# Designs tried in a protein design run: peptides against a protein of PDB entry 3KDP. Part 70

Target 1, 230 residues: chain A of PDB entry 3KDP
Amino acid sequence: PFLIFIIANIPLPLGTVTILCIDLGTDMVPAISLAYEQAESDIMKRQPRNPKTDKLVNEQLISMAYGQIGMIQALGGFFTYFVILAENGFLPIHLLGLRVNWDDRWINDVEDSYGQQWTYEQRKIVEFTCHTPFFVTIVVVQWADLVICKTRRNSVFQQGMKNKILIFGLFEETALAAFLSYCPGMGVALRMYPLKPTWWFCAFPYSLLIFVYDEVRKLIIRRRPGGWVE

## One batch from the design tools (peptide; made by RFdiffusion4, then SolubleMPNN)

Design b2_p14_7_s3 (from b2_p14_7, 13 letters changed)
Fold by OpenDDE base, seed 5:
Structure b2_p14_7_s3 (fold): chain B 230 residues (1-230), chain A 14 residues (1-14)
Amino acid sequence: as target 1 above (230 residues)
Amino acid sequence: SLAELLAALLLSLL
């Protein structure tokens, strides 16, 4: 989020407080739940890792976590951000370079793509209205991320959803996301303004994309062992 | 490493 904020000089898509709510709030219980996941059925048929040559964190893991899945998450969040701003009169092209004037409290006549003027207070309401749906988008995408992390090679359909702690984690992170989004005073305390319930569905295509992508990846690994996808 | 955790935290901030 901050890279595009700096490079494109757009209004802040995701606040620092919302990021902390993801990392310290919604992601903690799901991450812990993975420690209770059952071993894959084929684990004893795999060769052991060589601790001298095989890194625990390798280029493939970094590529998958940050280069692929993390980029799809970011794309989902930015999609939600651009849709909300477009519905409020700010088309994506108009946002490029707008940050300087957007963040200036003394400029009360910033024009949208339709020539409507926006005060500083109005602009900040719209910005903070974007932060909450971006946060919720990440939570909805994290559902898919958590589910795909259950296995390295087997399909989730082969592993099943037997981990009750993981299921509890999915409900907990969703309930926490709803609490942070709709509790009175969160707009003042966290700069998280309430979102329309329809915004929860904006992330679903990206969550599905992550799930399908990982299942296809795992299918390729099972059919062609020793490929570049491992 | 602490650097990878910091980089991940920084990238999550990004």
Scores: peptide ipSAE 0.012, ipTM 0.459, DockQ to the pose 0.022; fails the geometry check
Fold by OpenDDE base, seed 1:
Structure b2_p14_7_s3 (fold): chain B 230 residues (1-230), chain A 14 residues (1-14)
Amino acid sequence: as target 1 above (230 residues)
Amino acid sequence: SLAELLAALLLSLL
């Protein structure tokens, strides 16, 4: 998000406070819940990791986490952002380079893609209206991310959803996202303005994509052990 | 519609 904000000079897609709410709020309980996950049925058939040669976090895991899943999550967030701005008259192409004028409090006549003029206050309302859906989009794609993290090789359908702490984590992050999105005063306190309930569904295709992608990946790993997909 | 825009953007990602 922040890199594209700098490179493309677009209005800020995700605020610092919303990032902190993700990293410290919604992700903590889900991450802890994975420590309580049951071992995969085949775990005792695998050789122990060699602590001298085999890193806990290897290049393949970094590629999967940041290069694949993290990129899909970011795309989901940006998708939601561009859709909201387009609904408010700002087409994606018009946002390129707009940041300088967008963030200038003395410019009160910034035009949208349809020639409507927007005051600084109106622009900031729209910007902060994007932050909440972006945040919620990340939470929704994190549902899939958490579920796929239950197993390294086995399908989630083989492992099942028996971890009650993980299920609690999914409810907790969702409840926190709803609280931050709809609690009175969050617009002032956190610059998180209320979200239309329909925007929760904007992330669902990306969440499904993450889930399907990882299940296909795991299927390939099971069928072709030692492949480049590990 | 939002759905058409969603579909178009999803298709552009494929």
Scores: peptide ipSAE 0.007, ipTM 0.435, DockQ to the pose 0.029
Fold by OpenDDE base, seed 4:
Structure b2_p14_7_s3 (fold): chain B 230 residues (1-230), chain A 14 residues (1-14)
Amino acid sequence: as target 1 above (230 residues)
Amino acid sequence: SLAELLAALLLSLL
């Protein structure tokens, strides 16, 4: 999010406070819950990792986490961001280079794509109105990410949802996301303005995409052991 | 990551 904010000079899509809420709030319990996941049914059929040659964090894991899943998550967040700004009169093409004028408190006549003028206060309201749905979008795609992280090779349908701590984590992160989004005073305290409940659904296609992508990947690994996808 | 957060916080101060 922040790299695109710098490169494209767009209004800030995800605030520092919302990033804190993700990393220290919604993502911690789910991440810890993975330590309690049951071993895959085929784990005893795999050769032990060679601690001298096989890194715990390898290029494949980095590519999967940051290059694939992280990119889909970012795309989901940006999709929600662009939809909200478009509904408020700012088309995606108009946002390019707008940051400088957007963040200037002395400019109170920033035009949208339809020629409507926006005061600094109005622009900050719509910006902070984007932060909450972006955050919620990340939480919704994290549901899929957490579920796919249950296994390396087996389908989630083969592994099942037996980890009660993981299930609790999914409810906890969702409840926390709802609390942060709708609790009175969060707009002042966290600059997270309430969102329409319909915005929760904007991430669902991306969550489904993550899930389908990983299930297809795992299917390929199962059918072609030792392939470049593993 | 906490590192990305710290980086984002540091960059938000710039």
Scores: peptide ipSAE 0.007, ipTM 0.443, DockQ to the pose 0.025
Fold by OpenDDE base, seed 3:
Structure b2_p14_7_s3 (fold): chain B 230 residues (1-230), chain A 14 residues (1-14)
Amino acid sequence: as target 1 above (230 residues)
Amino acid sequence: SLAELLAALLLSLL
């Protein structure tokens, strides 16, 4: 979000405090829950990792996490952001380079894509209105991300959802997201304005895409052991 | 690792 904010000079998609709520709030319990996941059925057929040569964090895992899944998550967040701004009169193409004028308190006549003028206060309201749905979008795509992380090779349908701590993590992150989105005073404290319940569904296609993508990847790995997809 | 996933999420949020 911040990199695109700087490179494209768009209005801030996600607030710093909201980012901290993701990093310290929604992600920690799901993270810890994966330590309690049952071993895959084939794990004992694999040789032990060599601690001297084999990194816990390999380039393949980084490529999968950052290069593929993380990109889909970011796209989901930005999709929600662009939809909200478009519904408020700012088409995606109009947002490019708009940041300078958007953040200027002395400019009270910033035009939207339809020629409507927006005061600084009105612009900040719509900006902060984007932060909460972007945050919720990240949580919704994290559901898929957490589920796909249960296994490296087996399908989730083969592994099953037996990890009660992981299930608890999914409920916890969702409950925290709902709390931060709807609790009175969050708009003042966190600049997280309440979202319409419909915004929760904006991320669902991306969450499904993450899940399907990883299941297809795992299927390819199972059918073609030692392929470039491993 | 979930730490990498979290770091990826964090970087995607950056």
Scores: peptide ipSAE 0.017, ipTM 0.503, DockQ to the pose 0.026; fails the geometry check

Design b2_p14_7_s4 (from b2_p14_7, 13 letters changed)
Fold by OpenDDE base, seed 1:
Structure b2_p14_7_s4 (fold): chain B 230 residues (1-230), chain A 14 residues (1-14)
Amino acid sequence: as target 1 above (230 residues)
Amino acid sequence: SLAEFLAALAEALA
């Protein structure tokens, strides 16, 4: 989000505080919960990792985490961002290069794609209205990410959802997202304005995409061990 | 509270 903000000079899609809420608030408990996941049924049939040759984090894992899943997450967030701004009169093409004027508190006549003038205060309300849905989109996509991280090779359907701590983590991150989205004062305190409940569903296609993608990946790994997909 | 902590964090980062 921040890189595109700089490169495209668009209004800030996700605030720093919101990013910290993701990193420290919504991600920690789910991540810890994975330590309590049951071993895969075939784990003892695998050879131990060689600590000298096999890195814990290899290029394939980095590609999967950042190059694939992370990109889908970012696209989901940006999709939500662009839709909200478009609904408020700012088409994606009009946002390019708009940041300088958008962030200038002395310019109160920034025009949208339809020639409507927006005051600085109105623009910031719209910007902060985007931050919350972007955040919620990430949380909803993280549901799929957490679930797919339960296993390396087996399908989630084979592994099941028996980890109560992981389930608790999913509820915790969702409850935190709801709290930050709907608690009075969060708009002033965190610049996270209330979200229409319908926006929670905006990320569902992306979560499903990640889930299906990973299940297909795991299926390929099971059918073709040692392939480029592993 | 978490809200107060986050508010303080937001103020510090603003």
Scores: peptide ipSAE 0.000, ipTM 0.284, DockQ to the pose 0.047
Fold by OpenDDE base, seed 3:
Structure b2_p14_7_s4 (fold): chain B 230 residues (1-230), chain A 14 residues (1-14)
Amino acid sequence: as target 1 above (230 residues)
Amino acid sequence: SLAEFLAALAEALA
């Protein structure tokens, strides 16, 4: 989110506090839960990793985590961001380069795509209105990400959902997201304004996309071992 | 900028 904020000079899509809530709050327990995942059924058919030549984190894992899944997550968040701003009169094209004027406290006549003037305070309300839905979008996408990370090759349907700690992690991150979104005072403390319940569903297509994408990828790996998709 | 991010991070942690 921050890279696009800099490159495109758009209003801040996700606050720093919300980023911390993701990294330290919602992602920690789910990540730890993966350490308790059962081994894939075929793991004993593979040769042990050579610790001298084979890195634990390989290029394929980095490509999947940051290059593929991370991009889909970012797209989900930005989709929510652009929808909210468009509903408030700021079309995506109009946001390009707007940051400088948006963040200037002395400019109280920033025009939206329809010629409506926005004060600094009004702009910041709209910006902070985006933070909570973006955060929740990431959490909803993380559900799919966590589930797909259970296995490297086997389908989730083959592996099953037997990891109770992972299930707990999914509930924990969701409960934390709900707490941060709806607890009184979070708007002041975290600049996270209350979320309309409908915004929880905005990320569902992206979560489904991630899940389907990974299941298809794993299916290809199973059918064509040693392919470029691995 | 990265500086703004770090500043905002510092403010968020304060």
Scores: peptide ipSAE 0.000, ipTM 0.304, DockQ to the pose 0.027
Fold by OpenDDE base, seed 4:
Structure b2_p14_7_s4 (fold): chain B 230 residues (1-230), chain A 14 residues (1-14)
Amino acid sequence: as target 1 above (230 residues)
Amino acid sequence: SLAEFLAALAEALA
């Protein structure tokens, strides 16, 4: 999000505090839970990793995590961001280059895509209104990310959802997201204004996309062992 | 509480 904020000069889609809430709040327990995942049923049928030649973090893993899944995750967040701003009169094209004027507190007549003028306070309200849904979108997408990370090769349907710590993590991050989104004072404390409950569903297509993508990937790996997709 | 911690963090980062 921050890279696009800089490159496109758009209003800040996700605040620093919100990012920290993701990294330290919502991601920590789920990530730790993966350490308690049961071995895949075929793990002992695979050749062991050669610690001298096979890196724990290889280019393929980086490509998948950052280049594919991370990009889909970012797209989900930005989709929610653009929809909310569009509903408030700011079309995506109009947001390009708007940051400088948007963040200037002395400019109280920033025009939206329809010629309506917005004060600094009004702009910050709508910006902070975007932060919460973006955050929630990330959490919803992370449900899929966490689930697909359970296995390297086997389908989630083959592996099952037996890791109770992982299940707890999913509930914990969801509860935390709800708390941060709706608890009184969060708008002032964290600049996370309450969102309509319907916005929780905005990320579902992207979560589903990630899930389907990874299941298809794993299916290809199972059918074509040693392929470039592995 | 978590809320107090997060509020303090937000204040420190604001």
Scores: peptide ipSAE 0.000, ipTM 0.296, DockQ to the pose 0.048
Fold by OpenDDE base, seed 2:
Structure b2_p14_7_s4 (fold): chain B 230 residues (1-230), chain A 14 residues (1-14)
Amino acid sequence: as target 1 above (230 residues)
Amino acid sequence: SLAEFLAALAEALA
């Protein structure tokens, strides 16, 4: 979000404080919970890894985690961002290059895509209205991401949801998201304004997409062991 | 590229 904010000169889609809430709040407990996940049923049937050649974290795992899944997460967040701004009169194309004028307190006549003028205060309300739904979108997508990270090869349906700590992590990140979204004073403290409950559902297609994508990937791995998809 | 940017963004969010 911050890189796009700089490169495209768009209004800030996700605040730095919100990013910290993701990194420190919603991601830590789920990530730790994965350490307690039950071993895949086939781990003991595999040959021991060669410590000299087989890295624990390989390029394929990095590509999957940061290149594929993370991209879908970002797309989900940006989708929500663009929808909110469009509903408020700012079409995506109009946002390009708008940041300089958007962030200038002395410019109170920034026009939207329909010729409506926006004061600095009005613009900042809309900007901060985007932060919370973007954050919530990331959390909802992380539900799928966390669940798919339970296994590398086995389907979630084969592995099941037996890790109570992981389940706790899912509830914790959801509760934190709700707290940050709806607790009084969060708009002032964190620049996270309350969101309509309907915005929680905007991420569901992306969450489902991640889940289906990973299940298909794992299915391919099971059918073609040692393939490039592993 | 947009793809590289999105990948970097994803990495930053992870």
Scores: peptide ipSAE 0.000, ipTM 0.308, DockQ to the pose 0.022

Design b2_p14_8_s1 (from b2_p14_8, 11 letters changed)
Fold by OpenDDE base, seed 1:
Parts: sequence; C-alpha cells; structure tokens
Structure b2_p14_8_s1 (fold): chain B 230 residues (1-230), chain A 14 residues (1-14)
Amino acid sequence: as target 1 above (230 residues)
Amino acid sequence: LEAIAEILARMAAE
C-alpha cells in the first residue's frame, strides 16, 4: 500500500490508525490461535528440520506470505479503494500524482474526473471513507489467510475447523472490524468513517482467490513432493 | 518508513 502511495502519489489508501488496528487489533488473536492448531495427520511422518541448515522462515515462506498472499491482499485493498474513489468521481488514472494537491489544505478546487471541484474537507472525507473499507477488505482476506495457515501441506478440508480458538479469532476480528466501522465517533477518533455493508462483500472474491490459490498450491505439493512450490 | 513518517507528519500537522 505505502509503496504505491509513494510511487504513484495517490491519495492515502490506508491510514496509520487502520494499520495499527490490523497489526495490533485484528491480527493478534488469529495469530495466537494458530498455536493451538492441531498437528497435521502426517506431521510425524516428516523428517525434523535441521536447525542449522533449515530456517523456520525460509525464502519460499517469505515469498508466499509477502510476495504472493500479501500482494493479493494489497490488490484487494486497492481494488476497494479505486472503486470507492471512482464512485466519488475520481477515476484511477486521475489519482496519479494527485496527492500533492489532495493533501494541500489551501487548494479547495481539486477537480475530479468529471470536473467537479472538491474542497479539502470533502476530499478528506472521501479519503477516510476509503480507509475503513480498505481495513475491512484486509480483515476479510485475512479470514482466508488464517484458514490457509492451518496447514502446510494438507487441505483445510482434511484438517477441518476444529480449532475453537481460531474460530473465536475470526469472530473477534470481524466484530472488531464492525465496531471500528460503525461505532459512533470513530470518524473523529480514528478517522474511520462508516461504510455501506455492501463493501464487506467487495473483498470476498479476493478472499476466495487466496483460499483457492493456497489449496491448489497444497494440492501440487501433495502430488509433487519436493517441487519449487513447497 | 519514510511514507509512515510523512503520514505521521501530516497527521501531526492537522
């Protein structure tokens, strides 16, 4: 998100407060819940890792977590961001380089893609209107991310959803997202303006994509052990 | 980090 914000000079897609809410609020309980996940049925058939040669966090895992899944999450967030701004008159191409004028309090005549002028206050309302749906989008894609993290090789359908703490984590992060999105005063306190309930569904294709992608990955690993995808 | 710093600087200026 921030790299595109810097490189493209677009209006801020995700606020600092929303990032903190993700990192400290929504991700904490789900991450802890994975410590209580049952072992995969075949885990004892695998050789133990060599602590001297085999890193717990290897390049493949980093590539999957940050390079693949993280990019899909970011794309989901940006998709929501661009859709909201387009609905408010700002087409994606018009946002390129707009940040400087967007953030200038003294410029009250920033034009959208249709020639409508926007005051600083109006622009900030639209910006903060993007932050909440972006945050919710991340929470929705995190459902899939958490579920796929239950196993390394086995399908989630083989592992099942028996971890009650993980299920609780999914409800907790969703409830927190709803609270932050709809509680009165969150717009002032956290710059998180209410979103239409329909925006929750905007992330579902990306969440499904993450889930399907990882299930296919795991299927490939099971069929071709020792492949580059492991 | 620079982006975060810039964002924080903007937030502090508001």
Scores: peptide ipSAE 0.009, ipTM 0.366, DockQ to the pose 0.026; fails the geometry check
Fold by OpenDDE base, seed 2:
Structure b2_p14_8_s1 (fold): chain B 230 residues (1-230), chain A 14 residues (1-14)
Amino acid sequence: as target 1 above (230 residues)
Amino acid sequence: LEAIAEILARMAAE
């Protein structure tokens, strides 16, 4: 998010406080829960890792986590961001290069895509209106990410949802997201304005896409062991 | 780095 903010010079899509709430708030309990995940049913049927040649974190894992899944997560967040700004009169193309004028408190006549003028205060309200839905979008996508991380090879349907700590983590991150989104005073304290309940559903297609993508990947690995997809 | 620092400083001042 921050890199695109700099490169494209768009209004800030995700605040620093919101990023901290993701990295330190919503992600910690789910990440810890993975340490308590049950071993895959076939783990003892696999050859042991060669500690001299095989890394614990390999290039394929990094490519999947940061390149593929991370890109889909970012696209989900930015989709929500662009929809909110478009509903407020700012089309995606118009946002390119707009940051300089957007962040200038002395400019009170920034035009939207329809020629409507926006004061600095009005622009900041719209910007902060994007932060909470972007955050919630990331949390919803993280549901799928956490679930797919349960296994490396077996389907989630084969592994099942028996890890009570992981289930607790999913509820905890969702409850925290709801608290940060709807608790009175969060707009003042965290610059996280309340969102319409419909924004929770904006990420669902991306969450489903991540889940389906990883299940298909795992299916290919099971059918073709030692393939390039592993 | 200066541009990032300036952005962060502005964000902190708001």
Scores: peptide ipSAE 0.006, ipTM 0.353, DockQ to the pose 0.023
Fold by OpenDDE base, seed 4:
Parts: C-alpha cells; sequence; structure tokens
Structure b2_p14_8_s1 (fold): chain B 230 residues (1-230), chain A 14 residues (1-14)
C-alpha cells in the first residue's frame, strides 16, 4: 500500500495507525494460534528437515507469503480503496498524481472526475473513510490466509478446523475489527471512520480467491510430489 | 455487485 502511494502518488490508501492495528492488533492472536495447530496427518511420512541446507524461511516461502498471497491481499485492499473513491467521484485514473494536491491543506478546490470541488477537510474525510474499509478488507482476506496456513500440503478439508485457539483468533480479530470500525470516537482517536456493513463483503471474492488458490496449489503438490510448487 | 457494475460501467464510458 505505501509503496503504491509513493510510486503512483495516490491518496494514502492505508494509514499508519491502521497498519499498526493490523500488525499488532488483528494478526497477533491468529499468528500465535498457528503454533497450536495439529500436525498434518502425513508429517511422519516426510523426511526430517536438513538443518544445514533447509531453512525455516526459504525463498519459496517468501515468494508464497509476499509474492503471491500478500499481493492478492494488497489487491483486495486496493480494490476496496478504488471502489470507495470511485463512489465518491474519484475514478482510479484521476487518482494518479493527485496526492500532492490532495494532501495540500491550502488547496480547497481539488476537482474529482466529475468536476466537483473538494475542500481539504472533505478530502480527508474520504481518505479516512477508505482506511477503515481497507483495514476490514485485510482482516477478511486474513481469514483465508490464516486458514490456508493451517497446513502446508494437506487440504483444509482434510485437516479440519480442530484448533480452538485458531477459531478463537478468527473471532477475536473480527471482533477487534468491528470494535475499531464502529466504536464511538474511533474516527477522532484513530482516524478510522465507521463503514457501511456492506463493505465487509467487498473483500469476500478475494478471500475466496486466496482460499481456492491455495487449495489448488496444495492439490497440485499432493498429485505431483517434488514439484516446484512445494 | 450492482455498485461495482455501475462503477465499471462509468469507467468504461470514459
Amino acid sequence: as target 1 above (230 residues)
Amino acid sequence: LEAIAEILARMAAE
């Protein structure tokens, strides 16, 4: 998000406070819950990791986490961002290069795609209105991400949802997201303005995409052991 | 979905 903000010079899609709420708030309990996941049924059929050659974090894992899943998550967030701004009169093409004028408090006549003028205060309301749905979008795609992280090879349907701590984590992150989104004063305290409940569904296609993508990946791994997809 | 379709339609009309 921040890299695209710099490169494309678009209005800030995800605020610093929102990022902290993700990294320290919603992701913490879910991440810890993975330590309590039941071992995969086939784990005893795998050779032990060679501690000299096999790293816990390898290029393949980084590619999967940041290059694939992380990119889909980012796309989900940006989709929500662009939809909200488009509903407020700012089409995606118009946002390119707009940041400089958008963030200038002395410019009170920034035009949208339809020629409507926006004051600095109005623009910041719209920007902060994007931050909360972007945050919620990340939480919704993290449901899928957490669920797919339960296993490396087996399908989630084979593994099942037996980890009570993980289930608790999913409810906790959702409850925290709802609290941060709808609690009175969060707009002032965190610049997270309340969102319409319908925005929770905006990320569902991406969450489903992540889930389907990983299940297909795992299916390929199971059918073709030793492939580059492992 | 209707809102998305409307946005896409507007974008396509430009």
Scores: peptide ipSAE 0.000, ipTM 0.334, DockQ to the pose 0.033
Fold by OpenDDE base, seed 3:
Structure b2_p14_8_s1 (fold): chain B 230 residues (1-230), chain A 14 residues (1-14)
Amino acid sequence: as target 1 above (230 residues)
Amino acid sequence: LEAIAEILARMAAE
């Protein structure tokens, strides 16, 4: 989020406090829950890693996490962001380079894509209105991310959803997201304004995409062992 | 980590 904010000079898509709520709040319990996942059926057919040469976090894992899944997650968040701003009169192309004027408190006549002028206060309301839906979008796509992380090779349908701690983690992160989004005072305290319930569904296509993508990837790995996709 | 750093930087600037 911040990289695009800096490079494209767009209004801030996701607040700093909101990012902390993701990294320290919603992600912790789900991540810990993976330690309690059942071993894959074929795990004992694999030799143990060499602790001197084989890293726990290898380049393939980084590539999958940041290069593929992380990019899809980011796209989901930005999609929500652009939709909200477009509904408020700011088309995506108009946002490019707008940050300088957007963040200037002395400019009270920033025009949207339709020539409507926006005061600084109005602009900040719209900006903060984006933060909560972006956050919720990340949580929704994290459901899929957590589920796909259950296995490296086997389908989730083969592994099943037997990890009660993981299921608890999914509910916990969702409950926390709802709390942060709708609890009175969160708008003032965290600059997370309440979101319309419809925004929860905005990320569902991306969550489904992540799930389908990984299931297809795992299917390819199972059918073609030793392929570049592994 | 960047978010934490930014918060810490803001807190330090206050």
Scores: peptide ipSAE 0.008, ipTM 0.365, DockQ to the pose 0.023

